Peptides against a protein of PDB entry 2AUS. Designs and how they scored, part 3

Target 1, 323 residues: chain A of PDB entry 2AUS
Amino acid sequence: ADIKREVIVKDDKAETNPKWGFPPDKRPIELHIQYGVINLDKPPGPTSHEVVAWIKRILNLEKAGHGGTLDPKVSGVLPVALERATRVVQALLPAGKEYVALMHLHGDVPEDKIRAVMKEFEGEIIQRPPLRSAVKRRLRTRKVYYIEILEIDGRDVLFRVGVEAGTYIRSLIHHIGLALGVGAHMAELRRTRSGPFKEDETLVTLHDLVDYYHFWKEDGIEEYIRKAIQPMEKAVEHLPKIWIKDSAVAAVAHGANLTVPGIVKLNAGIKKGDLVAIMTLKDELVALGKAMMSTQEMIERSKGIAVDVEKVFMPRDWYPKLW

## One batch from the design tools (peptide; made by RFdiffusion4, then SolubleMPNN; aimed at target 1 L102 E151 R190; its pose is not in this set)

Design b2_p21_8_s1
Fold by OpenDDE base, seed 3:
Structure b2_p21_8_s1 (fold): chain B 323 residues (1-323), chain A 21 residues (1-21)
Amino acid sequence: as target 1 above (323 residues)
Amino acid sequence: SRVEERGREMLARHRARRAAA
């Protein structure tokens, strides 16, 4: 998520009509909700599915989905995509995660040894998925991007950890405990990041959502509910992007594949098979798709399918049909 | 940081639960 991608301009003369589309900052409140993602502070206790069901009831929504399961006992960052944005959660599944974890050691270990051993778990680790996961229990490699010890209090170790998607912190703590020779277990866990969604001012509780919806519906105050909901474009900030000309938007919004002539600018480092976000020149999300070319091929070629469009988000009428 | 604050709150709640058990 934190890697700034270079932007390569293919067509420097491409303009956008200001009358077409609805940029994320210019959506009426109802439309903002229809294309929204909540950075929810999931409480400990309920399942991620129960919390999504509560949000649907609170906000009177037909559809919502979450950006990656948190266990019932785990709190913190749960992106919840709303209505028309519901399917954007697929962009968050492969995204890196951060947690704050409390590890309890089953014996006394010198602090210097704790620090040394935990540092050895930065990088590639081998994990077996837990029994409760829908994932086949095959050994797999995962990346631990960083481990930062925040506090050591006797046998309690508080740490921040950045990990590849589908890394099991419970399993990591178990292996750290084995390496320390005393054993350990996960006492508490909070997710503090899911891709572009962080522990920040955009994080809201279920209670906040109740109050903010009430202020909007009963008092006519939309400011709070507007701030509590992020535009769906937030959920794709970590993906490589391809920006398209206005004349290509309607075709992509109808489910047509993106062809090379439609590209105005794109991120560097796109590989064939990558999940990419197709954007307008106003940074509106049109669709998600699979790159059929590299960045270099999209620059060098004059024709061909650049992106196999998998999921359209933009309504078909926001841009005119120009075919 | 906000992350560190959440960590400290977590540790404080854990200590309180252990003292009550």
Scores: peptide ipSAE 0.537, ipTM 0.935, DockQ to the pose 0.923
OpenDDE base, seeds 1, 2, 4, 5: peptide ipSAE 0.456, 0.474, 0.449, 0.504; ipTM 0.919, 0.922, 0.917, 0.927

## One batch from the design tools (peptide; made by RFdiffusion4, then SolubleMPNN; aimed at target 1 S75 L102 E151; its pose is not in this set)

Design b2_p22_3_s2
Fold by OpenDDE base, seed 1:
Order: C-alpha cells, then structure tokens, then sequence
Structure b2_p22_3_s2 (fold): chain B 323 residues (1-323), chain A 22 residues (1-22)
C-alpha cells in the first residue's frame, strides 16, 4: 500500500552542504550501478538465484541479491539489488506483494458464487508453508488485502490479489477451490508488485539489460542502462524515514547509532521496533536500522538513541567527520 | 481475452529467455 506518511520537522533551519555526498540524481553511471536496484521482469522457468547470477554476468558484477524469491514458474517483478546496494533487499522482504493469478476450477461453478466466495477470502487467512519452503511449516495467519476478479471464463478465473509478505497464492487458490466445492489449482502466477516496485516504465527484461549494457560499453551510450537501474533509495520508499543533519551522517556511516539531536525531520507513525531508513537532507540512504523510540518520543526527547543502526550503505568518506 | 493475453505474455517471456540462452 502506498501509505503517504506525514513529515514532521524538528529543525526547520537545518541546511545541507551541496558539496557533500552523492544524491541519487547526481551519481556517475559507475556509482549509480554500485548503488542500484533493477526492477526485473523475471521470466518463468529459472530460479530467482539463477536470474541473479545471469544479471551479475551480464553487467559484470561481483555481488547482487533479490528482494524476495519467486518460484521458478512464477514471472514478474523481481527487485535485484546490485553491488553495494545488495543488502537493501532486506527492506523488501517484509513488504506487501501483489500478484495476478490464473486459477483453474475442477468443476463448473456459477459466476455469482465464484465472486461471493472469493470476496470472503479478503482479510485474515490461516496458512501452512509448503513442503518446498525453507520456512518452518507452522500454521500462521496472513492478510489478504484485496482480491479483484479480472476475468471469468468458464472454469478459468483471472484475479489480482494484494497480500502480506509470505502469503502463498497456491495455498490460497487451493482453499478457494475447496470453499467452492469443486477444487482448484494455480495454472499461472505473476508478481505485479513487491513493495515500491511494480509493473511500470522501470520494469526491464534480461534482454533489455544485455542490450543496454552493450550500448554503454561498446557505443558509449549510458542513458539506457542508467534508466534500467533504479537508485537504492527506491527500495526504501515504503519505509518510514528519518532525515539527519550533515554533522550526523559520517558517524552513522561509521556504524554509530543515531541519537535524537541528529534528527532534522521524520515520518509520523514510527513505532519502537520498526525498520526505518536513515536519510540525508539530499534523500540519500545512509543506513537501515531499528527504531528505539516512537515518532512522538523522538520529537519530545532531547537525547537518547533514536535508531539502532543495523546496515550501513553510505561510504564513510561521502560526508566529513564533524565531531 | 485478458486470460489469453496473460498466458501469451508468460509464453513470450519464456521464448525470449530461450533465445537468450542459445
């Protein structure tokens, strides 16, 4: 869900030095790649790991990681974080996901009944992870945010579904089929959204990446590969943010926890224990961390640890040490 | 139909991958 978060300003006089850092829009192409995320259209067939290995080969990269496994037969949105951005995928794992699924019914069911029963699966559902999952097979509740039927053709039902992270669409379809009394299976599945990554103009294929890399390396045209790679900051758009003073950036980049005096502005609704993105005033990602205070506590307190810094992304030298 | 288009898109991605791996 695109939750618009209110921004609360603590220090309205805080300025940033334009000479420090590398804002997402001002990164040289090599640096842009080092801090990049590809919104890949994963083809059906390969594993997510095989596709990541191919991207590493195509783009001559040492490291990459994906923002949440798609099964081999599943196509669509696979965020692939590159090089120094590889660890940003941890922000995407807990993010909501959207799919388009083709369900095949094993018997004839009136359309009105299909629509009525599928609507009942909006909300909380109980699932068990499949045998093939590395996740412990414990019963767990998951949220189905919405189900939108796109088309019904006899026994074939095409639908869009928004779900909590780690909801199994195959299991959902199985239970819908049981509720309809005829049984059903998942004929096809495509992921259309993973957090901030969706089917839009940023979605690229493996072929696009081959061509765009060629255009850059052989023809000197960087525009295509630049557009094909999103800044790592895209991968944290769905997180609550805390913007910090220039004087706090180098300390956080060295792995120091964020203290309350370093905060310039922050999103409303941060709770203790939330994953938060620590940003510069130029919207550069410094680090991910765990909130040790609520938004309200960060406003009211003059001191203390606001964020336990878990993962630093920014190099130590982008901002000067001002302590 | 939307179902046919959905299937066709998946098959096209598969076909393109097979061409890339040759």
Amino acid sequence: as target 1 above (323 residues)
Amino acid sequence: SLIDEFRARSEELRRRLEELLK
Scores: peptide ipSAE 0.595, ipTM 0.950, DockQ to the pose 0.924
OpenDDE base, seeds 2, 3, 4, 5: peptide ipSAE 0.593, 0.589, 0.591, 0.590; ipTM 0.949, 0.948, 0.949, 0.948

Design b2_p22_6_s2
Fold by OpenDDE base, seed 1:
Structure b2_p22_6_s2 (fold): chain B 323 residues (1-323), chain A 22 residues (1-22)
Amino acid sequence: as target 1 above (323 residues)
Amino acid sequence: MMAKLREIGAALRARAAAAAAA
């Protein structure tokens, strides 16, 4: 989300019909829920799957999914995509994560040495996935984007860490402890960020969801439940975007690949193979797909498949068929 | 120092307990 991508305009005369589609800010509450994502403050104790099951019960939903597993003992930011938005979690799985961790050292180490050694763990690290992970236990590289020491109290080290998706903080702490020569373990862990979702005013508890659903159903007050649910478009804010003509929307909503003539504007720096969000001119998510061209190729070419459409979100009837 | 780690841990645990009690 922090990477502002340049927007390149291909067609500055492209207009959009205000009567077509449902922009994120104009969805009726029922439709907002159908295309919603909750920024949940996951409690410690339950699994991420149990929490998703509870949300489905609380909000009377048929489908929901989470944007990346938190261990039972881990709290914090768990994006939960609802109903028709459930598959938007695929955009969040590869997204960077931030955590606040408490590391407990098994011996006394000077603070200067702690700071120096932890700084060496910024960059590429080698990890082995834990036994409980569904991932094959092969050694793999992961990026640590930053380590910020917040507090050192004797053997207790509180730090913020930004990491590539699927970095194991428990393994990082174990390796830091080995490098310090005394050993260490992870005492506490909270996830403070998952891609575009962070600790902000959109972060809600399971209790908040119970109350807000009650206020809507019993008291007719939709304001709280509306604020507690983010539009699915929030879940793709970190992706490169391609904005398309109104005449291309219905075809893509039917599962057709995006062709170059349909592009109005796009982000700079798209590479072949990147996950991209296909948007309307009203910033509605039409689909996710794989870029088949770079940004430069999409600018220079007059024809060809720009995006292989992998997952459609928009209903087929929001925009007219113009073919 | 232990107060701030306990305060962060207690805020994490209090949000946690409030969310698990719901």
Scores: peptide ipSAE 0.025, ipTM 0.598, DockQ to the pose 0.114
OpenDDE base, seeds 2, 3, 4, 5: peptide ipSAE 0.011, 0.023, 0.011, 0.017; ipTM 0.574, 0.601, 0.572, 0.553

Design b2_p22_6_s3
Fold by OpenDDE base, seed 3:
Structure b2_p22_6_s3 (fold): chain B 323 residues (1-323), chain A 22 residues (1-22)
Amino acid sequence: as target 1 above (323 residues)
Amino acid sequence: MMERLREIGRELRARARARAAA
């Protein structure tokens, strides 16, 4: 998630009209909510779907979606995209995740052996999805980016783990237990990160949302609910970006593919087939799409389809039609 | 960072104990 991407400027003379669009920091509260993502602290007990249903009731919303399922027993970071932003959760599904886990060992193991074996699980691991998953039960490789042991208390091992999307921590702990020779199970799990969303000052509870909505509706105080909701642009911070001319925005907002002449600047290292975020020069999310060219092709070519636009977020009227 | 991780650790241990007693 923390990959700094170089920005290549294709048109250094491109300007943006300050009267067009609604930059993330300039949205009225109702519009901010419609294009919002909550960094929810999911409680243990309910499903991710039940929690989304509760948020919809609390905030009087028609639709919402979550940025990757947490099991009922798992707490922590659950991004919940609201209303017109609901589909932005697609950007969060492939994002790396961090967890704090409590592993219980089924026998006594020397601490040095625990530390040595857990370090061997950094890197590539082979997993099979559990029976309860909607995912086809094929063997697949997943990356464990890091394992950090926080505490060892007899048979209880508290650790932090960074993983590729769709890594099953329960399966990881099972394999660690097998490698230790005593067996192990996942006692508890909390997700501490999902892409750009983490344990920080933006993390809010369901109770916070009830209170903050009340303060807005009954007391006229919007500050709390505004702070509790992140702009949808937060949900795409980890994606490669392409910034477009004001003259191209309305066409893309109508579902037209992005052509090469519309590009002002772009991230380095885009490959054909990558999910990319199409942005205005004010860092507003216009659409998500599939790159049809590499970064290099988008620089070198004068024409052609750069991005196949899959999901439009921006309203059609924020920018004028200039064609 | 480390303080929050310790707090999470306390929370997880408390939940584990509550589930083992249930």
Scores: peptide ipSAE 0.481, ipTM 0.920, DockQ to the pose 0.937
OpenDDE base, seeds 1, 2, 4, 5: peptide ipSAE 0.480, 0.465, 0.467, 0.472; ipTM 0.919, 0.916, 0.917, 0.916

Design b2_p22_6_s4
Fold by OpenDDE base, seed 1:
Structure b2_p22_6_s4 (fold): chain B 323 residues (1-323), chain A 22 residues (1-22)
Amino acid sequence: as target 1 above (323 residues)
Amino acid sequence: MDARLRAIGRELRARAAARAAA
């Protein structure tokens, strides 16, 4: 769900210098690519790693990374972070996912029973990771946020499912089949959402990327490749944000922890230990870090470390050193 | 069901049919 977070203002007089930084909409095309994320429509067949390698080849990139593995047979939303944005994928790994699945039942079941049993799988489920997962094969709880049946055609059940990160839809379908008494398997799967990335106008294919890169390099038309690449700030839209003073930006960009005096505004509901995005007043991503205080503590305290900075994205020279 | 979900449903059914025929 797009959690609208309340914004609490600490300093309503804080201004930003328009000459400093590069807001997402003002980045030259080369800089936009360096700080970009593609909402890729991953085809069925290749691994997520093969697809990332192809994108690097197509766009002549040194590095890229993906926002959470899709199995070879699974299609759909694969965020691919580019170049200097590559590590923004750490914000997407813990993000909720949505899928459309085709489940095949191994016997005949009345539609009303299918609907009733599938509704019981909303909420907390216990799963064991599959053998192919890098995750230890320990039983763990996962949340199913919603199950929506789209179509029932005999033994084929098409449904939409929203899940916590690292929920295995194949395992979910297996357990649904057991609960129905007939057994079931996952026939097909598509991911339709990964955090802020969804099935929308920003979704592009590998073929689109080939064509759009060609239009830029051979014809001088940058519009298509610019639209095909989202700013890295898109990849943190689902995170709680802290906006900082211009005077604090360069220090954080050098890897200093964010202290309370640097905060201009922040989202409500930050807890100690949360992953947070540190933003400029121009909505530029400076860094990701771990909250060392709650929102309330960041409001009430005059000093102390608010965020332990884990990953800097902003270059050190976009804002002047004011210390 | 929206037009996009219908398109996804068609895609998934077509892929399932192709795999069952292989």
Scores: peptide ipSAE 0.554, ipTM 0.939, DockQ to the pose 0.821
OpenDDE base, seeds 2, 3, 4, 5: peptide ipSAE 0.544, 0.526, 0.542, 0.545; ipTM 0.937, 0.933, 0.937, 0.937

## One batch from the design tools (peptide; made by RFdiffusion4, then SolubleMPNN; aimed at target 1 V100 D156; its pose is not in this set)

Design b2_p23_7_s1
Fold by OpenDDE base, seed 3:
Structure b2_p23_7_s1 (fold): chain B 323 residues (1-323), chain A 23 residues (1-23)
Amino acid sequence: as target 1 above (323 residues)
Amino acid sequence: SAALERIVAEIKARRAARRAAAA
């Protein structure tokens, strides 16, 4: 998620009409909500589904979806995409996650041994999904990007962990406990990151959303609810991007596949089969799609389907039809 | 970060409360 991707320019003369579209920073409040994502601080207790239902009730919304399930007892970063943005959560499913975890050991272990063994769990680990997951219970590899021990207090180990999507921290802690020879369990877990969404000033509670919606509807104060909702483009910051000509935007917004002539600039390192974000020159999200070419093929070829468009987000009328 | 410090403090407070309830 944190890898800055090089931008390769194919057409350095491509301009954009400032009268077309609605850049993320220039949306009226109603439109901002329709294309919004909340960085929600999920409380412990409710399911991720119950929390989404509450947000829909609080904000008077028809649709919303979350960027990856948190267990009832798990708190922290739950991206909730709103209304027209609801399906942008598909971009967050493959994104890396960070957690702060409290592990409780079932026996006494020297601190040096705890540190040594936990360091061995950085890298590739083998996991079996738990029964409660919709995922087939087959053994699979997952990456642990880092483990940072924050505190050791007797049998309690507080640590930060960065992991590949669909890594089970409960299973990681169980395996660490086995490797320590005493056993362990997950006492607490908080998610501190989901791709581009993290613990920052954009993190809001359900109570904040109640208050901010009230300030807007009863007092006419939009500022708080506007700041509490991120533009949907935030949910694709970690994806490779392809920026397209104004003349290509309406066709893609109608569900046409992106062809090579429509490309103005693109990120390096796109592979065939990658999920990519199709953007305007004003950094508006048009669509998500599957790359049908590599970055190199998109540079070298004069024609062909560059992206198979899977999901359109942009309204059809934001840009004129130029075909 | 101030966010991490709040999380750590909250987890520590709940840990202390659980220890006090188990004693």
Scores: peptide ipSAE 0.134, ipTM 0.749, DockQ to the pose 0.797
OpenDDE base, seeds 1, 2, 4, 5: peptide ipSAE 0.024, 0.125, 0.076, 0.124; ipTM 0.589, 0.741, 0.697, 0.746; seed 1 fails the geometry check

Design b2_p23_7_s3
Fold by OpenDDE base, seed 3:
Structure b2_p23_7_s3 (fold): chain B 323 residues (1-323), chain A 23 residues (1-23)
Amino acid sequence: as target 1 above (323 residues)
Amino acid sequence: SEALERIVAEIKARRRARRAAAA
């Protein structure tokens, strides 16, 4: 998620009309909610689907979706995209995750050996999805980006772990326990990061949402509920971006593919087939799509389809048709 | 981060409580 991407400018003279669109910081509260994502602290106990259903009831919403399942027993960062933003969760599903885990060893192991063996699990690991997963039980590689041991207390090992999406921490702990020769199990797990969403001041509970909604509806105070909901653009911060001309926005908002002449600036390192965010010059999310060209091809070519538009988020009326 | 430190403290506290209840 923290990969700084270079921005290449293709049209340095492109301007944007300040009267068009609704920048993330200038949305009325109702519109902010319609295009919102909650950084929810999921409690242990409920399923991710039950929690989404509760948020829909609390906030009187028709639609919501979550940015990647947490098991019932797992707490922490669950991005919940609201209403018109519901489909932005597709950007979060492939995003890296961080967890704090408590591993319990089934025997005594010297601390030096624990540290040495856990360091060997940094990098590529082979996993099989658990029986209870909706995922086909094929062997697959996953990346462990880092393992940081926070504490060792006898048979209990507390650690932070950064992983590729769909890495099973329970399976990782099982394999660490096998490598240590004593066996191990996952005693506790909390997700501390899901792409751009982390443990920070934007993290809110279900109780916070009840209170903040009440303050808005009964007391007329919108500040708390506004702060508790992030703009949908937050959910795409980790993606490669393409910024487009005002004249291209309405066409893309109608579901037209992005053509090369519409590009003002773009991130370096886009490959054909990458998921990309199409943005306005005001950093509004227009759509998600599949790159049909590399960054280099989008710079060098004068014409052609740059992005196959898969999901439109922006309303059709925010920008005028200029064709 | 302060948030990470709080979470670490909570996990440690729950683990201490579980150990005390199993003893």
Scores: peptide ipSAE 0.147, ipTM 0.757, DockQ to the pose 0.842
OpenDDE base, seeds 1, 2, 4, 5: peptide ipSAE 0.105, 0.114, 0.025, 0.082; ipTM 0.723, 0.725, 0.647, 0.721

Design b2_p23_8_s3
Fold by OpenDDE base, seed 1:
Structure b2_p23_8_s3 (fold): chain B 323 residues (1-323), chain A 23 residues (1-23)
Amino acid sequence: as target 1 above (323 residues)
Amino acid sequence: SALIAAFRERSRELRRRLEELLK
């Protein structure tokens, strides 16, 4: 997720009008909320849907959505996109996840054997989705990016694990237990990362949101609620980006596909079919779309559809129509 | 162990705070 993408400049003379748009750092508090994402510390107990419903009540919102379901018993990082940003969660669904898990072994195993066997589960694993998942129960491969053992205490194993989206940690622990010969179960699970959202200073509780909303509405102090809400642009940091001319922004905001002449700069390594973020020169999210060209094709070609625009976020009036 | 204990305590504390908020 921390892949520094090279930026290729196609038009080094392109300027942006400072009077147009609302950069993430310059949004009034009401507009910041309308285009916000909360890095929520989901408590264990409630469903992800119940927590989203509570956030809507706490913050007096019409719409919100979450960046990938956590089971009721699972705590930690749940990105919650607000109002006009609600659909930015589609960028987070395919993003890698990190967890800290407590595995309980059903028998005694030497520590060296635990460490050796758990290391063998780094890489590709075969999983079947659990019965309770909305996903068809077909066998599929998933990537385990890393396993880091944090602590071993007899039969209790605390570990960090980085995984591909839709990897089931409960199933991983079950298979580790089988490989150890004694069996195991998941005692506790916390999500510590969902793409660009992690356990950091931006992580807030439901209690924090109640207090911060109160400070804003009753005391006129907006600082806390402003800090508790990230701009929607945070939710696309892990995606490849294409930055466009001011003259192209209004057309894309109206749902037009991005054509090659509109591109100012872009990330290296875009492939045809990739999900990409279309940005202004002020780093405002205009839209999400599917790349119809590679980075190389977008550089070499003078014309054609670069991005099939799937989801517009920017209002139509932030930039003038310059066509 | 200290890390396992702290990990479990964090989960309990989040649950406690939620239960207080729902009263």
Scores: peptide ipSAE 0.584, ipTM 0.947, DockQ to the pose 0.898
OpenDDE base, seeds 2, 3, 4, 5: peptide ipSAE 0.572, 0.572, 0.567, 0.575; ipTM 0.945, 0.944, 0.944, 0.945; seed 2 fails the geometry check

## One batch from the design tools (peptide; aimed at target 1 V100 L102 L150 E151)

Design b2_p25_2_s2 (made by RFdiffusion4, then SolubleMPNN; its pose is not in this set)
Fold by OpenDDE base, seed 2:
Structure b2_p25_2_s2 (fold): chain B 323 residues (1-323), chain A 25 residues (1-25)
Amino acid sequence: as target 1 above (323 residues)
Amino acid sequence: QAARDAEAIARARRLRAERAARAAA
């Protein structure tokens, strides 16, 4: 999520009609909810699925989905995509995660040794998925991006950890405990980040959602519920983007693949096979797709399929058909 | 963010204190 991507402009004269589409910040409240993602503070206790079911009841929604399971006992950042945005969660599944964990050691270890050993777990680690996971129990590598020790209090170690998607913090703590020679277990876990979603002003509770929905429905005050729901475009901020001409938007919204002539600007570093977000010049999410070309190929070529469109989000009528 | 991290820490410390109190009882 922290990767700043350069923007390469192919067509510096490309304009957008202000009458077409619905930019993220200009959606009527009902439409904003239909294309929304909640940065939920998941409480400890319920499953991620139960929490999604509660949000659907609170907000009177037919569909919602979460951006990556948290265990029942784990609290913190759970992105919940709403209604027409529900499938944007696919962009969040591969996104990096951050956690704050409390590790309890089963013996006394000098602080210097704790710090030294935990630093050795930065980088590539080998993990086996836990028995309870739907994932095949094959050994796999996972990247630990960083470990930051926040506090050491005797046998209790509080630390922040940034990890590749599908890294098991419980397994990490178990391996740290083995490396320390005394053993360890995960006492507490909170997720502090899921891709672009973090512990900021956008993080809301289930209680906040109840109150904010009430203020809207009973008091006519939409401000709170509007702020509590992020536009679906937030859920793709961490992806490489391709911005397209107004004339290409309706075709892509109909499920046509993006061709090179439709590209106005794009991020650097796109590789063939990458998941990319196709955007309007108003930063509206049109679709997710698979890059069929690199950034360089999309610059150098005059024609061809740039993106295989996998999932359309934009309605077909927001932009006129110009083909 | 620092306030929420501090609250997460304070919750972890409370749960530890409650577990320590239950283990001493």
Scores: peptide ipSAE 0.018, ipTM 0.558, DockQ to the pose 0.649
OpenDDE base, seeds 1, 3, 4, 5: peptide ipSAE 0.017, 0.017, 0.017, 0.010; ipTM 0.555, 0.557, 0.554, 0.507; seed 1 fails the geometry check

Design b2_p25_2_s4 (made by RFdiffusion4, then SolubleMPNN; its pose is not in this set)
Fold by OpenDDE base, seed 3:
Structure b2_p25_2_s4 (fold): chain B 323 residues (1-323), chain A 25 residues (1-25)
Amino acid sequence: as target 1 above (323 residues)
Amino acid sequence: QAARDEAYRARFRALREARRAAAAA
């Protein structure tokens, strides 16, 4: 999410018709919900699936999905994509995560030694998925981007940790405890970030959603529920983007692959095989797809398939068929 | 951010104390 990506312009004369599409800020409330993502503060206790089922009941939704499982006892940032946006969660699965964790040591360790050893866990670590995970229990490397110690009180260590997707904090704490020579366990865990979703003014509870839905349906006040739901475009802010001509939008919205002539501008550093977001010139999400070319190839080539379109989000009628 | 960090410190201090009390009972 924090990687600034350069924007390379391929067609500086490309204009967009203001009458076509629905930019994220101009969606009617019903359409905003249909293309929405909630930055939910998941309570401790329920599963992520139970919480999604509750949101569906509260908001009278047919479909919803979460942007990466939190264990029952784990609280904090759970992105929940709604209705037509449900499949945008695939963009959040590979996204970096941040947690605040409480580690309890099984013996006394000097604070200087705790700090020194925890700093050694910044970088690449070897993990095995826990027994309870559906993931194949193969040893794998994971990145720990940073460890920030917030407080040390005897055997209790409160810390922030930024990690690659699918890093197990429980396993990290176990390995830290082994390195300290006394052993350790995870006492508490909260997720504070999932890609572009963090603890900010957009974070809402299940109770907030009940109240905000009531204000809309019974009192006619839509502002609270509108603010509680982020546009689906928020869920792709961390991805490399390709912006396309208005004339290419309808074809991509019908499931056609993006060809090089449709590109107006793109992020630098796209590699073949990357997950990319295809955007309109109004920053509307058209589709997610797999890059079939690098950024450089998309600049240099005049033709060919730039993106293999995997999932369309935009309705087929928002832009006219110009093919 | 600092205010959120202090709220986490306070919350997790309370949880530590509750856990210590439960282990002493």
Scores: peptide ipSAE 0.360, ipTM 0.853, DockQ to the pose 0.840
OpenDDE base, seeds 1, 2, 4, 5: peptide ipSAE 0.225, 0.353, 0.209, 0.233; ipTM 0.786, 0.846, 0.778, 0.787

